# Peptides against a protein of PDB entry 3EFO, part 99

Target 1, 262 residues: chain A of PDB entry 3EFO
Amino acid sequence: SQLADLYKSCETDALINFFAKSAFKAVLHQPLKVIREILVNQTAHMLACYRKNCASPSAASQLILPDSMKVLPVYMNCLLKNCVLLSRPEISTDERAYQRQLVMTMGVADSQLFFYPQLLPIHTLDVKSTMLPAAVRCSESRLSEEGIFLLANGLHMFLWLGVSSPPELIQGIFNVPSFAHINTDMTLLPEVGNPYSQQLRMIMGIIQQKRPYSMKLTIVKQREQPEMVFRQFLVEDKGLYGGSSYVDFLCCVHKEICQLLN

## One batch from the design tools (peptide; made by RFdiffusion4, then SolubleMPNN)

Design b2_p11_4_s2 (from b2_p11_4, 5 letters changed)
Fold by OpenDDE base, seed 2:
Structure b2_p11_4_s2 (fold): chain B 262 residues (1-262), chain A 11 residues (1-11)
Amino acid sequence: as target 1 above (262 residues)
Amino acid sequence: EPPPEILIQEP
């Protein structure tokens, strides 16, 4: 059917880009609450339409996603949680304006990375491999105290260090003997020159390639105050200023779909 | 409430 073909050909990243720009334009003339409701409604309607017209029969307790939209909910939730669509007084008007302007000019690839960062477990690096480590889901549950993670969203780059990260890796990256000696005020990694350091720098370079903005590096130690800022980029978790976790959003979307179809 | 089970389907 025509609808089936439509869902097969859907490009979720392009769709999110469109929704983001549409929503961010709407901010100028519609209440934020209404914009958020529209986004949720659109998500629910698209998925309800699929369930009604294209999906194979399944239990009502299940949320059915076409393969092309398997990441639609998570990206949509990220959009909904963006500061541009939040009315919290803790978020400055300037910050909202800044991010709004950024997204309005972003291409599909840029907005994809912006809304859902890459989170790379660099503690698992194979120095003999030229391949990037596989990204993990952006949630605290995917972090480990023994790990070192690089997060990038096209604007910011974070190097997160677990409190129990291996001293040998700390030495390899920072040329210091321990976690405690890491200077979090640094915005550049030292050129230590060992294979691990070189590999990490190479990875950072690859991430920076073809990005329109130079990403500032922030070193983050677990359990220090700056980690709170870092955690805001763990977009599948509950946001600081409200906003649903990915799991909560799935429940919300499922409920809305059920309401539309029952 | 528990999250729904997600099913990925091809249309």
Scores: peptide ipSAE 0.428, ipTM 0.918, DockQ to the pose 0.881
Fold by OpenDDE base, seed 1:
Structure b2_p11_4_s2 (fold): chain B 262 residues (1-262), chain A 11 residues (1-11)
Amino acid sequence: as target 1 above (262 residues)
Amino acid sequence: EPPPEILIQEP
């Protein structure tokens, strides 16, 4: 059917870009609450339509996603949790204006990375491999105290270190003997020159490639105060300023779909 | 509230 073909050809990243720009335009003349409701409604309606007209029968307890939209809910939740759409006094007007203007000019690839960062487990690097490590989901549950992770969203780059990260990797990256010796005030990694350091630099270079902005590097130690900033980019977790976790959002969307179809 | 079970389908 034509409808089935539509869902098959859907490009979720382009759709999110469209929704983001539409919503960020609407903030100038509509209440934030209304905008958020519209976004949730649109998500539910699209998925309800699929379930009604295209999907194979399934249990009511299941949330059915077409393959082309398998990441639509997570992106939509990220959009809803963006500071531009949150009504919190802790968020400055300047920050809202800045991010609004940024997104309004972003292409599809840029907005994808902006809303859902890359999170790479660099402690698993094979120095002889030319392949990037597989990204993990942006949640604290995917971090480990023994791990080192690189996060990038096109504007910022974070190097997160677990409290029990391997001393040999710390030595390889920072040329210091232990976690305690790492200076988190640095914005550049030292030129250590060993294979691991070179591999990490290569990965960082690949991530930076084709991005319109130079990403500033922030080094973050687990359990230190600056980690709070890093955690804000773990977009599948519950937001600092009242945004839902991805799991909670799935429940919300599923409930609304059921209401539409019952 | 338990999260829904996600089912990914091909259209």
Scores: peptide ipSAE 0.438, ipTM 0.922, DockQ to the pose 0.890
Fold by OpenDDE base, seed 3:
Structure b2_p11_4_s2 (fold): chain B 262 residues (1-262), chain A 11 residues (1-11)
Amino acid sequence: as target 1 above (262 residues)
Amino acid sequence: EPPPEILIQEP
């Protein structure tokens, strides 16, 4: 059917870009609450239409997504959790204005990375491989106290260090003997010159490629105050300013779909 | 990098 073909050909990344720009334009003349409701409603209607007209029969308790939209909910939740759409006094007008303007000028690829960051477990690097490590889901559940992770969203780059990170890796990256000796005020990694350090720098270079903005590096130690800033980029978790987790959002969307169809 | 997958929903 024509409708089935439409869902098969859907480009979720382009759709998210469109929704983001539309919403960020709307903030100038509509209440934030209304904009958020519209976004959730649009998501629910698209998925309800699919379930009604295209999907194979399944239990009502299940959320059915077409393959082309398998990541639509997570990106939509990221959009909803963006500071531009949040009504919190803790968020400055300047920050909202800044991020709004940034997204309004982003292409599809840029906005995709912006809303859902890359989170790479660099503690698992094979120094003999030129391939990037596989990204993990942006959630605290995917971090480990023994691990070292690189996060990038096209604007910011973070190097997160677990409290029990291997001393040999710490020495390899920073040329210091322990976690406690790492200086988090630095914005550049030292030129240590060993294979691990070189590979990490290569990965950082690859991530920076074809990005319109130069990402500054922030070094973050687990359980230190700056980690709070890092955690806001773990977009599948509950947000600091009241945003929903991905799981909570899925439940919300599913309930609304059920209401539309029953 | 591959995008995230849908989480398992319990009935």
Scores: peptide ipSAE 0.282, ipTM 0.825, DockQ to the pose 0.061
Fold by OpenDDE base, seed 5:
Structure b2_p11_4_s2 (fold): chain B 262 residues (1-262), chain A 11 residues (1-11)
Amino acid sequence: as target 1 above (262 residues)
Amino acid sequence: EPPPEILIQEP
């Protein structure tokens, strides 16, 4: 069917880019609440249409997604949680303006990475491999006190270290004996020269490739104050300023779809 | 309220 073909050909990343730019343009003449409602409504309508016209019968308790849109909800939630669309007094006008202008000029690949960062488990690096480690979901639940993670969203890069990070990895990366000795004021990793350090630098280089902006590196120790900034990029978690978790958003979308179809 | 189970389908 025509609808089936439409959903098969759908590019979620392009769709999110379109929604983002449309929403950020609308900010100039519509209330934020209305814009958010429109985005949720559009999401629900697209998925409701699929369920009604294309999907195989399934339990009402299930949220059915076409394969092409399997990540639509998570990206949409990230868009909704962007500071440009949040009606919070804690967010400055300048920050809103800055983020708005950034996204308005982003291509599809840029906006995809911007809204949903790469979170890489650096502690699992295979120094014999030239491949990037598999990214994990951007949630605190995927972190570990024993882990080291690299997060990048095309604009910022964070190296997060758990309080129980392996000393050998700390030494490999920073050439210091322990977690306590890591200087978080540094914006560049030292050239230690061992295979692990070289591999990490290579990964950082790959991430930086083809990005329009040079990402500043921030070293983050778990349980230190700067970690709060890092946690804002764990986009599947509940936002600091009232944004929903991914789980909560799934419930919201599912409820809206049910309302449309029943 | 439990989150819905996600079901991925091919159209």
Scores: peptide ipSAE 0.433, ipTM 0.921, DockQ to the pose 0.887

Design b2_p11_4_s3 (from b2_p11_4, 4 letters changed)
Fold by OpenDDE base, seed 2:
Structure b2_p11_4_s3 (fold): chain B 262 residues (1-262), chain A 11 residues (1-11)
Amino acid sequence: as target 1 above (262 residues)
Amino acid sequence: EPPPEVLIQEP
């Protein structure tokens, strides 16, 4: 059917870009609450339509996604949790305006990275390999106290260090003997010159490639105050300002789909 | 409320 073909060919990243720009334009003339409701409603309607017209029969307790939209809910939730669509007084008008302007000019690839950062477990690096480590889901549950992770969203780059990160890696990256010695005020990694350092720098370079903005590096130690800022980029978790976790959002979407189909 | 089971299907 035409609908089946449509869902097969759907480019979710482009769709999210469209929704983001549409929503961010709408903030100028519609209440934020309404915009958020529309986005959720649109998500539910698209998925309900699929379930009704294209999906194979399944239990009502299951949320069915077409393969092409398997990441639609997570990206949509990220969009909903963006400061532009939040009305919290803690978010300055300037910050809201800034991010709005940024997204309004972003291409599909840029917006994809912006809404869902890359989170790379660099502690698993094979210095003999030129391949980037596989990204993990942006959630605290994917972090480890023994790990070192690089997060990038096209604007910011964070190097997160677990409290139990290996001293050997710390030495390799920072040329200091321990976690406690790491200076988080620096925005550049030292040129230590060992294979691990070189590999990390290469990875950072690759991430920076073809990005329109030079990403500022922030070094984050686990359990230190600045980690709270970092955690806001773990977009699958619950947001500081009341945004839903990915799991919560799935429940919300599923409920709405059921309401549409019952 | 437990999260729904997510199933990915090919159209």
Scores: peptide ipSAE 0.440, ipTM 0.919, DockQ to the pose 0.906
Fold by OpenDDE base, seed 1:
Structure b2_p11_4_s3 (fold): chain B 262 residues (1-262), chain A 11 residues (1-11)
Amino acid sequence: as target 1 above (262 residues)
Amino acid sequence: EPPPEVLIQEP
């Protein structure tokens, strides 16, 4: 069917880019609450239409996603949790204006990375491999106290270190003997020159390639105050300013789909 | 409320 072909050919990243720009334009003349409701409704309607017209029969308790839209809900939730669409007085007008303008000029690839960061387990690096480590989901549940993770969203880069990070890796990256000796005020990694350091620098270089902005590096220690900033980029978790977790958003979308089909 | 079971279908 024509509908089935449409869902098969759908490019979720392009769709999110479109929705983001549409919503960020709408903030100039519509209440934020209305904009958020429209985005959720659009998501629910698209998925309800699929379930009604294209999907194989399934239990009502199940949320059915076409393969092309398997990441639509998570990106949509990230969009909804962006500061431009949040009604919180803690968010300055300047910050809203800045991010609005940024997104309005972003291409599809840039907006994809912006809304859902790459989170890479650096502690698992194979120094002999030219491949990037497999990214993990952006949630605290995917972090490890024994791990070291690199996060990038096209604008910022974070190197997060667990409290129990391996001393040998700390030595390899920072040329210091322990976690306690790491200086988090640094914005550049030292030129240590060992294979692990070189591999990490290569990965950082690859991530930086083809990005319109130079990403500033922030070193973050677990359980230190600056970690709070880093945690805001764990987009599948609950937001600081009242945004839903990905799981909560799935429940919300599922409920609306059921209401539409019922 | 428990999260829904997510199923991914191919068209």
Scores: peptide ipSAE 0.447, ipTM 0.922, DockQ to the pose 0.860
Fold by OpenDDE base, seed 5:
Structure b2_p11_4_s3 (fold): chain B 262 residues (1-262), chain A 11 residues (1-11)
Amino acid sequence: as target 1 above (262 residues)
Amino acid sequence: EPPPEVLIQEP
């Protein structure tokens, strides 16, 4: 059917880019609440249409996604949680204006990375491999006190270190003996020269590759004050300013789909 | 309220 073909050919990243730019344009003449409602409504309608017309029968308790849209909800939630669309007094007008202008000029690939960062488990690096480590979901639940993670969203790069991160890795990266000795004021990693350091630098280079902006590196120690900034990029978690977690958003979308179909 | 189970399907 025409609908089936439509869903097969759907490019979620392009769709999110479109929704983002449309919403961010609408901010100039519509209330934020209305814009958010429209985005949720559009999401629900697309998925409801699929369930009604294309999906195989399944339990009502299940949220059915076409394969092409399997990441639509998470990206949509990230869009909804962007400071441009949040109605919070804590968010400055300048910050909203800045991010609005950034996204309005982003291509599909840029907006994809911007809304959902790459979170890489650096502590699992194979120094003999030229492949990037597999990204993990952007949630605190995927972090570990023993881990070291690199997060990048095309604009910012964070190196997060757990309080119990391996001393040998700390030494490999920073050439210091322990977690306590890491200077978080640095914006560049030292050129230690060992295979692990070289591999990390290579990964950082790959991440930076083809990005329109040079990402500033921020080193973050777990449980230190700057970690709060880092946590804002864990987009599947509940936002600092009232944005829903991914799980909560799934519930919201599911309810709205059910309302549309019943 | 438990989250819905996500099911991925091909059209």
Scores: peptide ipSAE 0.445, ipTM 0.920, DockQ to the pose 0.884
Fold by OpenDDE base, seed 3:
Structure b2_p11_4_s3 (fold): chain B 262 residues (1-262), chain A 11 residues (1-11)
Amino acid sequence: as target 1 above (262 residues)
Amino acid sequence: EPPPEVLIQEP
């Protein structure tokens, strides 16, 4: 059917870009609460329509997503959790204005990376490989106290270090003997010159390429205060300012779909 | 990088 073909051909990344720009335009003349409700409603309606007209029969307790929209909910939740759409007094007007303007000018690829960052397990690097390590889900559950992770969203780059990060990797990256000796005020990695350091720098270069903005590097130690900033980019977790986790959002969307169909 | 997969939820 025409409707089935529509869902098969859906470009979710373009759709998210459209929703983001539409919502960020709407903030100028509509209450934030209304905008958030519209976004959730639109998500639910699209998925309800699919379930009603295209999906194979399934249990009512299951959330059914077409393959083309498998990442729609997570990106939509990221959009809803963006500071531009949050009604929190601790979020400055300047920050909202800044991010609003940034997104309004972003292409599809830029907005995709912006809303859902890359989180790479750097501690697993093969110095002989030219490929990027496979990204992990942006959640604290995917971090390890023994691990080192690189996060990038097109605007910011973070190097997160677990409290039990391997001393040999710390020395390889920073040329210091231990976690405690790492200076988190640095914005550039030292030129250590070993294969691991070179591989990491190469990866950072690949991430930076074809991005319109230069990403400054922030070094983050686990359990230190600056880690709180880093955790805001773990977009599948519960937000600092009251945003839902991805799992909670799925439940919310599913409930609304059921209400639409029953 | 591949996008995240859907988590199966049965609320």
Scores: peptide ipSAE 0.328, ipTM 0.832, DockQ to the pose 0.062

Design b2_p11_5_s1 (from b2_p11_5, 5 letters changed)
Fold by OpenDDE base, seed 5:
Structure b2_p11_5_s1 (fold): chain B 262 residues (1-262), chain A 11 residues (1-11)
Amino acid sequence: as target 1 above (262 residues)
Amino acid sequence: SVSHVAIEIPE
């Protein structure tokens, strides 16, 4: 069917780019509440239409997503939680305007990375491998006190260190003996010269490739003040200034789909 | 039908 073909050909990254730019354009002449409602409504309608017309019968407890849209909800939630679409007084007008202008000029790949960062467990690096580590979901639940993670969203790069990060890795990256000795004021990693350091730098280089902006590196220690900024990029968690967790959003979308179909 | 992913929604 034509509908089936449509869903097969649909790409989530392109949709998110479209929705983001449409919403951010609408901010100039529509209330934020209305814009958010439209986005959720459009998401629910698309998925409801699929379930009704393109999917085999399934249990009511299941949210059914076409393969092409399997990550649409998570990206949509990220969009909804962006400061441009939030009307919280804690968010400055300047920040909202800045991010709006950035996204309005972003390509599909740029907006995808912007809304959903890459979070890489670099503590698991194999120095003998040239492959990038597999990204993990952007949630605190994926972090570990013993881990070291690199986060990048095309604009910012964070190196997050757990309080119990292995001293050997700390020494490998920073050439210091312990977590306490790491200087978080630095924006560049030292040239230590060991294989681990070299591989990390390579990974950072790969991430920086094809990005229009140079990402500034911020070193973040767990439980220190800058970690709060870092946690804002864990987009699947509940937002600091509002917005649902990914899990909560899925429940919300599912409920709305059910309402549309019943 | 189109290939799909099913996510269990907790009650």
Scores: peptide ipSAE 0.409, ipTM 0.905, DockQ to the pose 0.875
Fold by OpenDDE base, seed 4:
Structure b2_p11_5_s1 (fold): chain B 262 residues (1-262), chain A 11 residues (1-11)
Amino acid sequence: as target 1 above (262 residues)
Amino acid sequence: SVSHVAIEIPE
């Protein structure tokens, strides 16, 4: 059917880009609450339509996502949790305006990365590999105290270090003997010159490639105050400003779909 | 039918 073909061919990244721009345009004329409701409603309707017309019967307890939209909910949740759509006094008008304008000019790839960052386990780097490490889900549950992670969203880059990060890696990256010696005020990695350092720098370079904005590096130590900023980019978790976790959002979407179909 | 992912939603 045409519907089936549509769901096969649709690209979530394009949809998110569209929804983001539409929503961010709408904020000028519509209440944020309404915009958020529309986004959730649209998400639910699309998925309900799929379930009704394209999917085989399934249990009521199951949320059914077409493959092409398997990540739609997570991206949508990220969009909903963006400061532009959150009416929080803690967020300055300037910041909202800035991010709004940024997204309004973003291409599909840019917005995809913006809403759902790359989170790379740097502690697993193979210095002899030409491939980037596989990204992990943007959740605290995917971090480890023993790990080192690089996060990038096209605008910001973070190097997160667990409290129990391997001293060898710390030495390799920062040329210091321990976690405690890492200077988090630096925005550039030192030129250590060892293979690991070079590999990391290369990875950072690759991430920076084809991005319209230069990403400033922020070094973050676990359990230090600046980590809170980093955690904001763990988009599958509950947001600092009250946004839902991915899991909670799935439940919400599922409920709405059920309401539409029943 | 279109390939899909099924996610169990907690009650």
Scores: peptide ipSAE 0.410, ipTM 0.906, DockQ to the pose 0.894
Fold by OpenDDE base, seed 1:
Structure b2_p11_5_s1 (fold): chain B 262 residues (1-262), chain A 11 residues (1-11)
Amino acid sequence: as target 1 above (262 residues)
Amino acid sequence: SVSHVAIEIPE
């Protein structure tokens, strides 16, 4: 069917870019609450239409996503949780204006990365491999106290270190004997020169490639105050300012779809 | 029919 073909050809990254720019334009003329409701409604309607017209019958407890939109909900939730669409007093007008302008100028690839960062477990690096480590889901549940992770969203880069991160890796990266000796005020990694350090720098370089902005590096220690900023980029988790977790959002969308179809 | 992913949603 024509509708089936439409869903087949759908590109989630393009849709998110469109929704983001549309919403961020709308904030100038419409209440934020209305904009958020529209986004949720649009998501639900699209998926409801698919379920009704394109999908085989399924259990009521199942949320059905076409392959082309399998990641649409998570990105949509990220969009909804963006400071531009929130009315929290803790968020400055300047910050909202800044992020709004940034997104309005972003291409499809840039906005995708912006809304859903890359989170790489660099503690598992094979110095003999030329392959980048596989990204993990942006959630605290994917972190490890024994791990070291690199997060990048096209604008910022974070190096997160677990409290029990391997001393040998710390030595390899920072040339210091322990976790406690790491200076989080640093924005550049030292030129240690060992294979692991070189590999990490290479990865950082690759991530920086083809990005329009130079990403500043922030070193974050687990359980220190600055980690709170890092946690905001774990976009699948519950937001600091009232945003839903990915799981909660899925439930919300599912409920709305059911309401539309029943 | 379009290929799809099914996610189980707890009540």
Scores: peptide ipSAE 0.411, ipTM 0.904, DockQ to the pose 0.872
Fold by OpenDDE base, seed 3:
Structure b2_p11_5_s1 (fold): chain B 262 residues (1-262), chain A 11 residues (1-11)
Amino acid sequence: as target 1 above (262 residues)
Amino acid sequence: SVSHVAIEIPE
């Protein structure tokens, strides 16, 4: 069917880019609450239409997503949790305006990375391998106190260190003996010169490639105050300013779909 | 029919 073909050809990254720009344009004319409701409604309608017209019968307790849209909900939730669409006094007007303008000029690939960052387990690096570590889901549940993680969203880069990060890795990256000795005011990694350091720098370079903006590095220690900023990029978790977790959002979308189909 | 994924939603 024509509908089936449409869903097969659907590109989630393009949709998110479109929805983001549309929503951010609408901010100038419509209340934020209305914009958010529209986005959720559009998401639910698309998925409801699929379930009705393209999917085989399934249990009511199941959320059915076409393969082309399997990650649509998570990206949509990220969009909904963006500061531009949140009406919170803690978020400055300048920050909203800045991010709005940035996204309005982003291409599909840029917006995809912006809304859902890459989170890489750096502590798992094998200096004997040229393979990049596989990204993990952007959630605190994927972090470990013993781990070191690199996060990037095309604008910011964070190096997160667990409180129990291996001293040998700390030495390898920072040339200091322990976690406590790491200077978080640094915006550049030292030139240590060992294989691990070189590999990390290579990875950072790869991440920076093909990005329109140079990402400033922020070093973050677990349990220190700056970690709160880092945690805002763990987009699958519950947001600080009232945003839902990915799981909660799935439930919300599912309920709305069910309402549409009943 | 288009290939799909099913996610169990807790009630």
Scores: peptide ipSAE 0.405, ipTM 0.905, DockQ to the pose 0.894

